# Peptides against a protein of PDB entry 5OOQ: the designs that were tried, part 176

Target 1, 227 residues: chain A of PDB entry 5OOQ
Amino acid sequence: YREDVRQVVTHPANALSFLQPGRLVEISVNGKDNYGWGAVVDFAKRINKRNPSAVYTDHESYIVNVVVNTMYIDSPVNLLKPFNPTLPEGIRPAEEGEKSICAVIPITLDSIKSIGNLRLYMPKDIRASGQKETVGKSLREVNRRFPDGIPVLDPVKNMKIEDEDFLKLMKKIDVLNTKLSSNPLTNSMRLEELYGKYSRKHDLHEDMKQLKRKISESQAVIQLDDL

## One batch from the design tools (peptide; made by RFdiffusion4, then SolubleMPNN)

Design b2_p26_4_s2 (from b2_p26_4, 10 letters changed)
Fold by OpenDDE base, seed 4:
Structure b2_p26_4_s2 (fold): chain B 227 residues (1-227), chain A 26 residues (1-26)
Amino acid sequence: as target 1 above (227 residues)
Amino acid sequence: SVELAEPTASDIHIDKDFSNLDAYLA
């Protein structure tokens, strides 16, 4: 169901009007390279100059340029071609322990995992020296402020997708989510959080009891010396 | 030309000082 929703949301008829400069989007290239949240620079219809008769799927018919701050530092970013979504070999996100840099990458709509309900004010010339890094700093700050995730556009309330089949799909998902939230797993996670809080409270209470005991013992020793 | 959607009530624009974001998070 999540993939079905993604297909509808990222369809050009729905997505393009929300791909304003600075729009935050979650990026997964080819379903394997997760760049996290990036910021939209611009988009254009995909044109194949070598094969003007090339037919692209709806989700591959547009190219979106996005700023990411998770590019592997040793990636051959100099080989990136604007408006070419076929990324050179070696272009990948940084793994754990690797250093990352900011880069502008061209992606298709199919590489958008989600569309955020936030926009950054973008520099006029993102290709100017230092401008990508400025956006990268902003992305880091946004991620810091949203540890539970950046808010996603509501397909119905925000994007105004009124397709009947889509609405039925969303209702089914809501029912399933409600059932999942009532499921033992969600209850177990909540229980673990509660246990974690209880454990922390219990540790604090024991520490306070120990401190009170030490204070009482110290006062008792002082009283014995004063007699 | 694709007509861009108007910002929704929840469509928050974030500047360098994050003032609008702070207002949203409050």
Scores: peptide ipSAE 0.205, ipTM 0.763, DockQ to the pose 0.613
Fold by OpenDDE base, seed 1:
Structure b2_p26_4_s2 (fold): chain B 227 residues (1-227), chain A 26 residues (1-26)
Amino acid sequence: as target 1 above (227 residues)
Amino acid sequence: SVELAEPTASDIHIDKDFSNLDAYLA
């Protein structure tokens, strides 16, 4: 059920409006490399220069650049390519007892485990010397202040996801959490069905297009004010 | 050209910035 909620929350139609610079996100790459909480730098639509006709899934169609402070110190960070979410071999988080450094890594939406209800003030130029480390210090401070965990955005109250099928899914999850006596298999099947209905009813491509237009319009207004 | 779709202030929903952490913890 947590995965089903994650799929909805991290869908471009829902997630992109919350991926402002400094937004905290919990990062898990390829389901195995847990970097913990990082801070969003920016994001862009994924473009394949070699194959412009390449079709990506919704969760792989955007690249998010994030600052992490848990990169293994001996990782080949110099081989990282901007806007390439296929990470070089050896790029991994530090294990227990290993030293870590700050790095900017490109990830897909599918690598976001959670979106935090916190946003850091980001340096204007994150690539400038020492700026990543500044963000790294801020991340450590956040973790210090929230020893029990960083607050996650509420999909309904904060993200304003009002889709009927999603709301039904959330209600079912709540019922399952309260009624532990129900058959877990039956409940799991019903939740998968509800998620399937949500994904089929929602034209995610159109929603993404509308969101892009809204962002573009907002940027145009800002540019006009600067002139 | 990678179109950076940077969210604008108009796209910001409910969040808390780092400067307000103390207020959030109180």
Scores: peptide ipSAE 0.030, ipTM 0.576, DockQ to the pose 0.079; fails the geometry check
Fold by OpenDDE base, seed 3:
Structure b2_p26_4_s2 (fold): chain B 227 residues (1-227), chain A 26 residues (1-26)
Amino acid sequence: as target 1 above (227 residues)
Amino acid sequence: SVELAEPTASDIHIDKDFSNLDAYLA
């Protein structure tokens, strides 16, 4: 369910207006490299100069530049190319016991796990000497102050996602959470079975599929109007 | 060009000295 919500939240139609400079976002690249919470620098539509006819998925059609403070110290950061979200080999977060450094990395919307309700004060020139380290210190301070995790934007209350199918999905999730919290079976390691039965009964996967289609169709119409 | 959303009631733009964040957490 969290992944389904993430797909809607990180869609360009919903996410881009909340990617102000300094916005905190939780980052996972290629579903395996977890950089933790970083800070947005800027974003731009993805352009392939070599192949202008290249078509990207909605979640890969924009590049977001983010400051992270968890980059492995020996990562080849000098090989990072601006506006290229395909990261060079060896670019990875530091593992436990390894030293980390601050870096600006280009990511796609699909690499955003969560969008926080917090924004940092961002330097005007993040590429100037020492500026990314300043942001890195701020990130550490935020993490210290939120030991239980940084608050995430509410998709409905904060992001104003008003799609009817999405609202229905959120309601179903809330009902499920209430049942799980009140059901002693949550302690019996049978959570997966219970979740599966509930998901099948309420057909949440189909609801999400329909929502994704409607969002995609709406974006296509907007693009035609801009021509 | 994408118009950026205005801060919501739950959105916090942290000051350089983190003073407003302290107030939020109190």
Scores: peptide ipSAE 0.436, ipTM 0.844, DockQ to the pose 0.712; fails the geometry check
Fold by OpenDDE base, seed 5:
Structure b2_p26_4_s2 (fold): chain B 227 residues (1-227), chain A 26 residues (1-26)
Amino acid sequence: as target 1 above (227 residues)
Amino acid sequence: SVELAEPTASDIHIDKDFSNLDAYLA
């Protein structure tokens, strides 16, 4: 369910309007490199100059530049190419015991785990000397003040996602979370059973595919209106 | 051009002094 929600939340139709400068986002690159919470610098539509006919998925069609404070100190950050989300070999977060530095990295929407309900005031020129480190200090302070995690945008209340199927999904998740919170041990087993039963009765994957298609169709309509 | 949504009342803007963050945590 979390991945399904993430797919909807990080879709361009929903996410881009909340990727203002300074927006906090939780970052995982290629499902393995967890950079933690970073701050959005800007974003742009992905363009392949070498192959203008290249077709990207919705979640890979935009590049988001983010400041992270967890880059491994010996990462070859000088090899980073602006607006190229294919990161050079060796670009990775610091592991336990390793030193980290601040860096701006280009990521796709698919690399966003969560969108926070917090925004930092960003320097005008993030590439200027010392500016990334300033953002890094702010990120550390935020993490210190939110030991239980940075508040995530509510997809319905904050992001105003009004898709009926999505709303149904969210209601189901809320019910499940409530049951889990009331009795974590017994309810976790029951939740798994209920989820199993629900998954067997209702193909959530198909519902999600339909939702994705509807979202894509909506974007297509917007593109047609712009033309 | 992608129109960016204006910050909602629930959006917390954090400055260097973190004063707004403190207000949220209170």
Scores: peptide ipSAE 0.028, ipTM 0.653, DockQ to the pose 0.697; fails the geometry check

Design b2_p26_4_s3 (from b2_p26_4, 11 letters changed)
Fold by OpenDDE base, seed 5:
Structure b2_p26_4_s3 (fold): chain B 227 residues (1-227), chain A 26 residues (1-26)
Amino acid sequence: as target 1 above (227 residues)
Amino acid sequence: SVELAADTPSDIHIDKDFSNLDKYLE
């Protein structure tokens, strides 16, 4: 059920509006590399220049750049490519006893475990010398101040996810947290229906954005010709 | 571009000096 909630929360239709610079997110890459809480730098729609016809899932269709302070010190961070969420071999979080450094890594929405209600101050130029380390210090301080965990955005109260099926799912989870699981199949089916609805809304929204951009570009060209 | 959500009362903005965080933890 936690994964079900995560799928809805991290869907572009819900998550993107809350990925402001400095937003804290909990990061797990490929289900194995846990970087802990990082800070959002920015995000962009995933574009494959080599294969423009490439189709990505909703959760893989955007790239989020995040600052982490748990990168293994000997990781080949110089091989990181902007806007490439396929991380080079050797890029991993530090294990116990290993030294860590700060790094900016590109991740997909699928790599977000949680979205926090905290926002750090994010420098305008994170690539400038010392800026990543400053954010890293802030992350350490936050973790120190929240020993029981960083507070997570409430999907309903904060993210305003008001879909009836999702609300029912949340209520069931609350009941299940107090009682044993009942009817997981029905909940999963409803989640798939919700996912389908979000996917359709996202597709329409992107189509509208593209259309507006094309209209704006055409108008700009006309204005240039009239000047 | 995606329109970003407005700040919610539950959001805690942590300044460089952590002043807002201190207020929240108090």
Scores: peptide ipSAE 0.385, ipTM 0.859, DockQ to the pose 0.632; fails the geometry check
Fold by OpenDDE base, seed 2:
Order: C-alpha cells, then sequence, then structure tokens
Structure b2_p26_4_s3 (fold): chain B 227 residues (1-227), chain A 26 residues (1-26)
C-alpha cells in the first residue's frame, strides 16, 4: 500500500507541481541506491534525441535534477550525462564509513521515495563553484534539525489529491495499520482507475505548459518589435 | 522545458541562515 501511495504521489499529474527548485525529495535509484534527501534543481520532460518517438511510462517521462550530498566520493561523476537518468556504473551513494560529495544527478519520478514539505534555498546557478556544496550543507543542516525525519507532504492536505479512490486507499491504509483487513487486490483495481485519471490530468497539464510557453514566446516577440 | 511549479502554501521555505526554520521549530 505504501508503494501504491508512492505511485500516486509521484505521478506527474501530482508531483510536478511540487517539484519547485529547492524542494526536498527522498531519492532511491533502482530500488537499491538510497541517496537520502536531496534538493530539486529543476525538471524537464524526458526527450530521447535518438528516438523522438520513444514512449516512456508516466513515472519515467520526466527527468528531475536533484542535488544530493551522499554521492560516493570515488563515483565517476564526470560520466554523468545531463538529463540522462541511466546513471553510469559506479554512480552510487556512499556507504557507511565512505566519504561523500555533493552532486547533481538526473532521476526519474520513479526514483522519488517521498516529497518533503521543505524547500531549501536553491542557487540560480547550481553548477557554479561551491554552489552544490552550499546546498549540501543546507541538506545536512536540515537533517540535523529534523532528527526524526524530514516532514513529508501530506498527499491530501498538502498536495490536494482529492480523488475519491485515492482517499479510499488512504483510509484503507489507515485501517490496515490497525486491523489488517483490507484486500490488496481491491486497492489494485482502484489504482488502475486512478492512473487513468492522472494520465488525463497529466496530458492537460502538459498542454497548459506548452500553451504558456507559446504565450511567453509571443510576448517576447512583441517586446522585440516594440523596441 | 517544463514551466516551474507553482508555490505551495504548505511549504516551509528554508532560507540561507535557517532563521525561519528556527522560528518554526520554536
Amino acid sequence: as target 1 above (227 residues)
Amino acid sequence: SVELAADTPSDIHIDKDFSNLDKYLE
């Protein structure tokens, strides 16, 4: 059920509006590489230049650039390709006793374990010297200030996910925590319905973003003509 | 490029000096 909630929360229709610069997200890559809490730099729709017709799943259709402060120091960070979520071999979080460095890594929405309700100050130029380290220090400070864990966005109260099936799922989870009586199969069927709704919402959201870009571009052209 | 996400009222914005966070934790 936690995974079901995660799937809904990290769906583009829900997650993208909360991936502002500085947003804290908990990162797990490939289900094994836990980088802990990182900070969102930006995100973009995933584009395959070699295969423009490539279709990605909803959770893999966007690339989120995140600053992590847990990158293993000897990781081949120089091999990281911008907006390529397929991380090179050797890119991994530091294990216990290993030194870590700050790095910007591209991840998919599927690599987001949790979305926090905290937003760090994010430098405009994260690639500038020392900026990643500044964010890294902030991340350490946040972890220090929240020893019991960084607060996670409430999907209902904060993210305003008001889908009836999702609400039912959340209620079932609450009940399961107390009674263990909910059938996972019933929730699975409802999730499929939710995904269908979210897919439509995502399409609309993308269309709106494209429209806003066109408007912005048009305004820029008008301003050039007025000069 | 995707447009930046809108501000979230429920967010706790952490400034550089963490001063506002201190107030929140108080």
Scores: peptide ipSAE 0.386, ipTM 0.855, DockQ to the pose 0.451; fails the geometry check
Fold by OpenDDE base, seed 3:
Structure b2_p26_4_s3 (fold): chain B 227 residues (1-227), chain A 26 residues (1-26)
Amino acid sequence: as target 1 above (227 residues)
Amino acid sequence: SVELAADTPSDIHIDKDFSNLDKYLE
């Protein structure tokens, strides 16, 4: 259910208005390379000059430039191309024990795991010498100040996602979480089992899939001119 | 060409020197 919620939250119709400069986002490229929390520089609609007829999915139709401070030091960052989210081979986050550096990388909306309710001060010229390192220091300080994790935007209260079906699903998830949190014996294995039983009874997973399609179809059409 | 939300009311804006953050952590 968390992945289904993520798909709704990161849809262009919902996410783009919250990608102001300095916005913190949690980054996972291709669902494998976890860069942790980074800071948004800017975003633009994805355009393929070599193939103007290229059609992208909603979650891949925009490029978001983000500052990360977890890039592996020996990554070929010089091969990074602006507005190209297909990262060169070797671009990866540092593993435990490896040194990291700051970098600006282009990602798609699909690479956003979470959108935080924190906004850093973002220099006007992030490409100037030392600017991305300054942001990197700020990211480290934020992580130090929030040892339990960076607070995430509430999709309903903060992002104002007011789709009726989405609200119903969020309510069901809230009820489930309340029941699970009330039992101190709840662990990851039990959580999956309990959610499975609940999902079978209420078919929440299927409801989320249907809602995702409905939202993508309806909101994309309505906001075409604003995108 | 997307209109950004000017100020998201729930946002915590971190000052350059982090001087304002302590009030949000209390």
Scores: peptide ipSAE 0.361, ipTM 0.823, DockQ to the pose 0.668
Fold by OpenDDE base, seed 1:
Structure b2_p26_4_s3 (fold): chain B 227 residues (1-227), chain A 26 residues (1-26)
Amino acid sequence: as target 1 above (227 residues)
Amino acid sequence: SVELAADTPSDIHIDKDFSNLDKYLE
């Protein structure tokens, strides 16, 4: 169900109006490369000049340029092409223990995991020397100041998604979450998250949140089948 | 063309120097 929510939230009809410069978004490329939270520079309709007849899915029909501060230092960032979401080989986030740099990467809407309610100041000329690094420093500071995680926009209250089917989906999720909250395994994981909130290892906390989500989703499916 | 949403009450605008962020971290 979390993926279903993501699909609705990141649909152009809902997401684009919230992709103002400086908007924080959580980024995962190709379902494997997690860059963490980045900041939106701009976005544009995806156009294939070589194949104007190309048809893209809704989630792939726009390109969002984002600043990330987790790019692996030895990634061939010089090969990045503006508004080309097909990233060159070797473009990846830094792993634990590796050094990272700031970069502007073009992504599709499908690469957005979450849309935050925070907006950073975004320089007008992000390509100017030192500007993306400034944003990178801001991203680090945000992560430091929000150890519990960057707050996510509420799809209904904030994004004003009023689709009836979506509202029903959200209601179902709420019911399931209530049931899962009473599950001993879920409670144990919450303790881990609570500990993570006070941990200096912010990245570890985020990983724990992701794991909890996956486990909760799996349990939710099981419970749904049992009902 | 897509019109960007106006500021929402839930949006937290972070100043360049983060000077205003403390009011959101209670």
Scores: peptide ipSAE 0.386, ipTM 0.838, DockQ to the pose 0.707

Design b2_p26_4_s4 (from b2_p26_4, 7 letters changed)
Fold by OpenDDE base, seed 5:
Structure b2_p26_4_s4 (fold): chain B 227 residues (1-227), chain A 26 residues (1-26)
Amino acid sequence: as target 1 above (227 residues)
Amino acid sequence: SVELAEPEESDIHIDKDFSNLDKYLE
């Protein structure tokens, strides 16, 4: 059920407006590389220059640049390519006992585990000497001050996700968390059904947005031709 | 361009010196 909530929260329609510079996000790449909490630098729509017709899933359609302070020190960070969320081999978080460094990594929305309430001060030029380390120190300080975890945005109260299906999903999750229902499997199946409906609805909304953009672009081209 | 939300009531903007965070955690 947590994954279902994550899918909704990290959907572009919901997440992008909360990815301001300095926003704290919890990062897990490829479902295995946990970098912990990082800070958002910026984000951009994913563009494949080699294949402009490439279609990405909603959760892979944007690239988020984040500062992490948990990068393994011997990771080949010099091989990181801007706007390429496919990380080079060897790019990984430091394990226990290993030294870590600060790095800016490009991730997809699918790599965001949680979005926090906290926003750090983000330098305008994060690539300038020492700036990443400054953010890294801030991240360490935040982690120190929140030993029980960094507060996560409330999807309803904070993110204002008011979709009826999602609200039902959240209610079901609350019931599952508070009441060991007699049939957890049935509740899980219902949760998946609700998410499925939500996903379809949002897919349609995204399609409509894309269509509106195409129409707008077409109109812009027509206006340029009329000038 | 995506309009960014400014949920001032829910967000905690951390100052560079963490002064406001200290107040929040007190």
Scores: peptide ipSAE 0.309, ipTM 0.830, DockQ to the pose 0.622; fails the geometry check
Fold by OpenDDE base, seed 4:
Structure b2_p26_4_s4 (fold): chain B 227 residues (1-227), chain A 26 residues (1-26)
Amino acid sequence: as target 1 above (227 residues)
Amino acid sequence: SVELAEPEESDIHIDKDFSNLDKYLE
């Protein structure tokens, strides 16, 4: 169901009007390369100059240029071609323990995982020296200020998606989420975890109290023998 | 020409200095 929602949200008819410069989007390329939240620079309709008759799917028919701050430092960013969403080999996000740099990458709509309700200030000339790093600093600051995640646009309330089938899908998801959140098993598991932690603390406290009593009793016996 | 949606009341445009975001988080 989440993928179904994503397909509708990232469809050009819905997404393009929300891809203003500075718009935050969560990026996953080819389902494996997660760059996290980036900022939209611009977008354009995908045109194949070599094959004008090329037909792209709706989600691949537009190219979105985004600033990311999670590019692996040794990625061949110099090989990036403007408006070419087919990324060169070696272009990937930094893994844990690796250093990252800021980069502008071209992606398709299919590479957008989520669209945020936040918009950063986007410099007019992002290719100028130091500008992408400025956006990168802003992205870090946003992530710092939203430790629980960047707010995502509501497809119905914010994006005004009024398709009946989509509304039915959203209602089903809401019901499922409510059931999952209200699931006695989930609540019971949390209660069991809480009870387990409480029981461990209580057992430790009781053991410590018993140990202190035994020590006190032992000291009292020693004092009685010395009297 | 895709008409960009006007910033909805729900959209938070973050200033360069993040001053308005501080107001939103209060």
Scores: peptide ipSAE 0.279, ipTM 0.798, DockQ to the pose 0.665
Fold by OpenDDE base, seed 2:
Structure b2_p26_4_s4 (fold): chain B 227 residues (1-227), chain A 26 residues (1-26)
Amino acid sequence: as target 1 above (227 residues)
Amino acid sequence: SVELAEPEESDIHIDKDFSNLDKYLE
């Protein structure tokens, strides 16, 4: 049932509006490489220049650039290609006892385990020398201050996901948790319906453009307040 | 029309010095 919730939460129709610069997201690449909490730099619709007709799933249709502070130090980060979520071999998080570095990696929405309610300050030019390390320090500080874990956005209260099927799913989960039931809740059919609804109701391209504009405006306001 | 979340909606925006985070944790 957690995966079901994750699928809905990370769907473009829901997730994109919460992927502002600095947004904390928990990252797992290919279901095995756990980078922990990273900070969103930006996102863009996935475009295959070699195959413009390429069709991606909803969860793979966008690339999110994130700063992580858990990259293995000897990872070939120089081989990272911007907006290419197919990471080079050897790109992985540091294991226990290994040293880590900060890196910006491109991921898909499917690589997001959770979306946090925290938003860090994100430098304007994250690629400038020292900037990603600054974000990395902030990430460490956040983790220090939240030893029990970084707060996750509530899909209903925070993300305002009001789909009836999703609400029913959440209610069922709550009931199961209350009853201490060990049985997993699976609602794949309803999820498919949700995805269908989202796909039909939303022009994700236009939504992204609007979001980018709002993000820019918000950043401008923040900058003015800092002056 | 698609309703998008406002940039600060549902956000706990962390200041550079983390000063506001202390207030949140209190």
Scores: peptide ipSAE 0.288, ipTM 0.804, DockQ to the pose 0.404
Fold by OpenDDE base, seed 1:
Structure b2_p26_4_s4 (fold): chain B 227 residues (1-227), chain A 26 residues (1-26)
Amino acid sequence: as target 1 above (227 residues)
Amino acid sequence: SVELAEPEESDIHIDKDFSNLDKYLE
């Protein structure tokens, strides 16, 4: 059921409005590379210049750039391509005992495990020397302050997800206080129906443009430059 | 249209000195 909730939460129709610069998100790439909590830089619709007719799933249709402080030090970060979520071989989080560095990585929405209710102040130019490290220090401090975990946005109360089927799912989870015993296939079909409804209701491309404008207007937020 | 979530409602914006976070933890 956690995966079902995650899929709804990370759907573009729900997630994009909460991916402001500095938003903390928990990151897992390819279901195996856990980078922990990172900070959102920006996002954009995924465009394939080589194949403009490429069709991506909803969860793969956007690229989110995030700062992480858990990149393995010997990862070939110089091979990272902006807005290319297909990460080069060797790009991975540091394991226990390994040294880590800060990096900006492009991820898809499918790589977001959770969205936090915390937002860091993001430098205007994250690519400038030392800026990623500043964000990295802030991330460390946040993790120190929240030893039991960073607070996650409530899908209903905070994210205002009001889809009837999703609400039913949440209620069922709350009542049972256990994983849904439903067949994974049944859940998948239900999610497809939900996604279909979202896709029909929203022009995601236009919504993204509107969102970007609003983000730009809200960037008058206090800078975390003194970290 | 996609509206940005307002920080005042659900978000804790952490400033450089973490003062807002300290208040939240009190």
Scores: peptide ipSAE 0.288, ipTM 0.821, DockQ to the pose 0.509; fails the geometry check

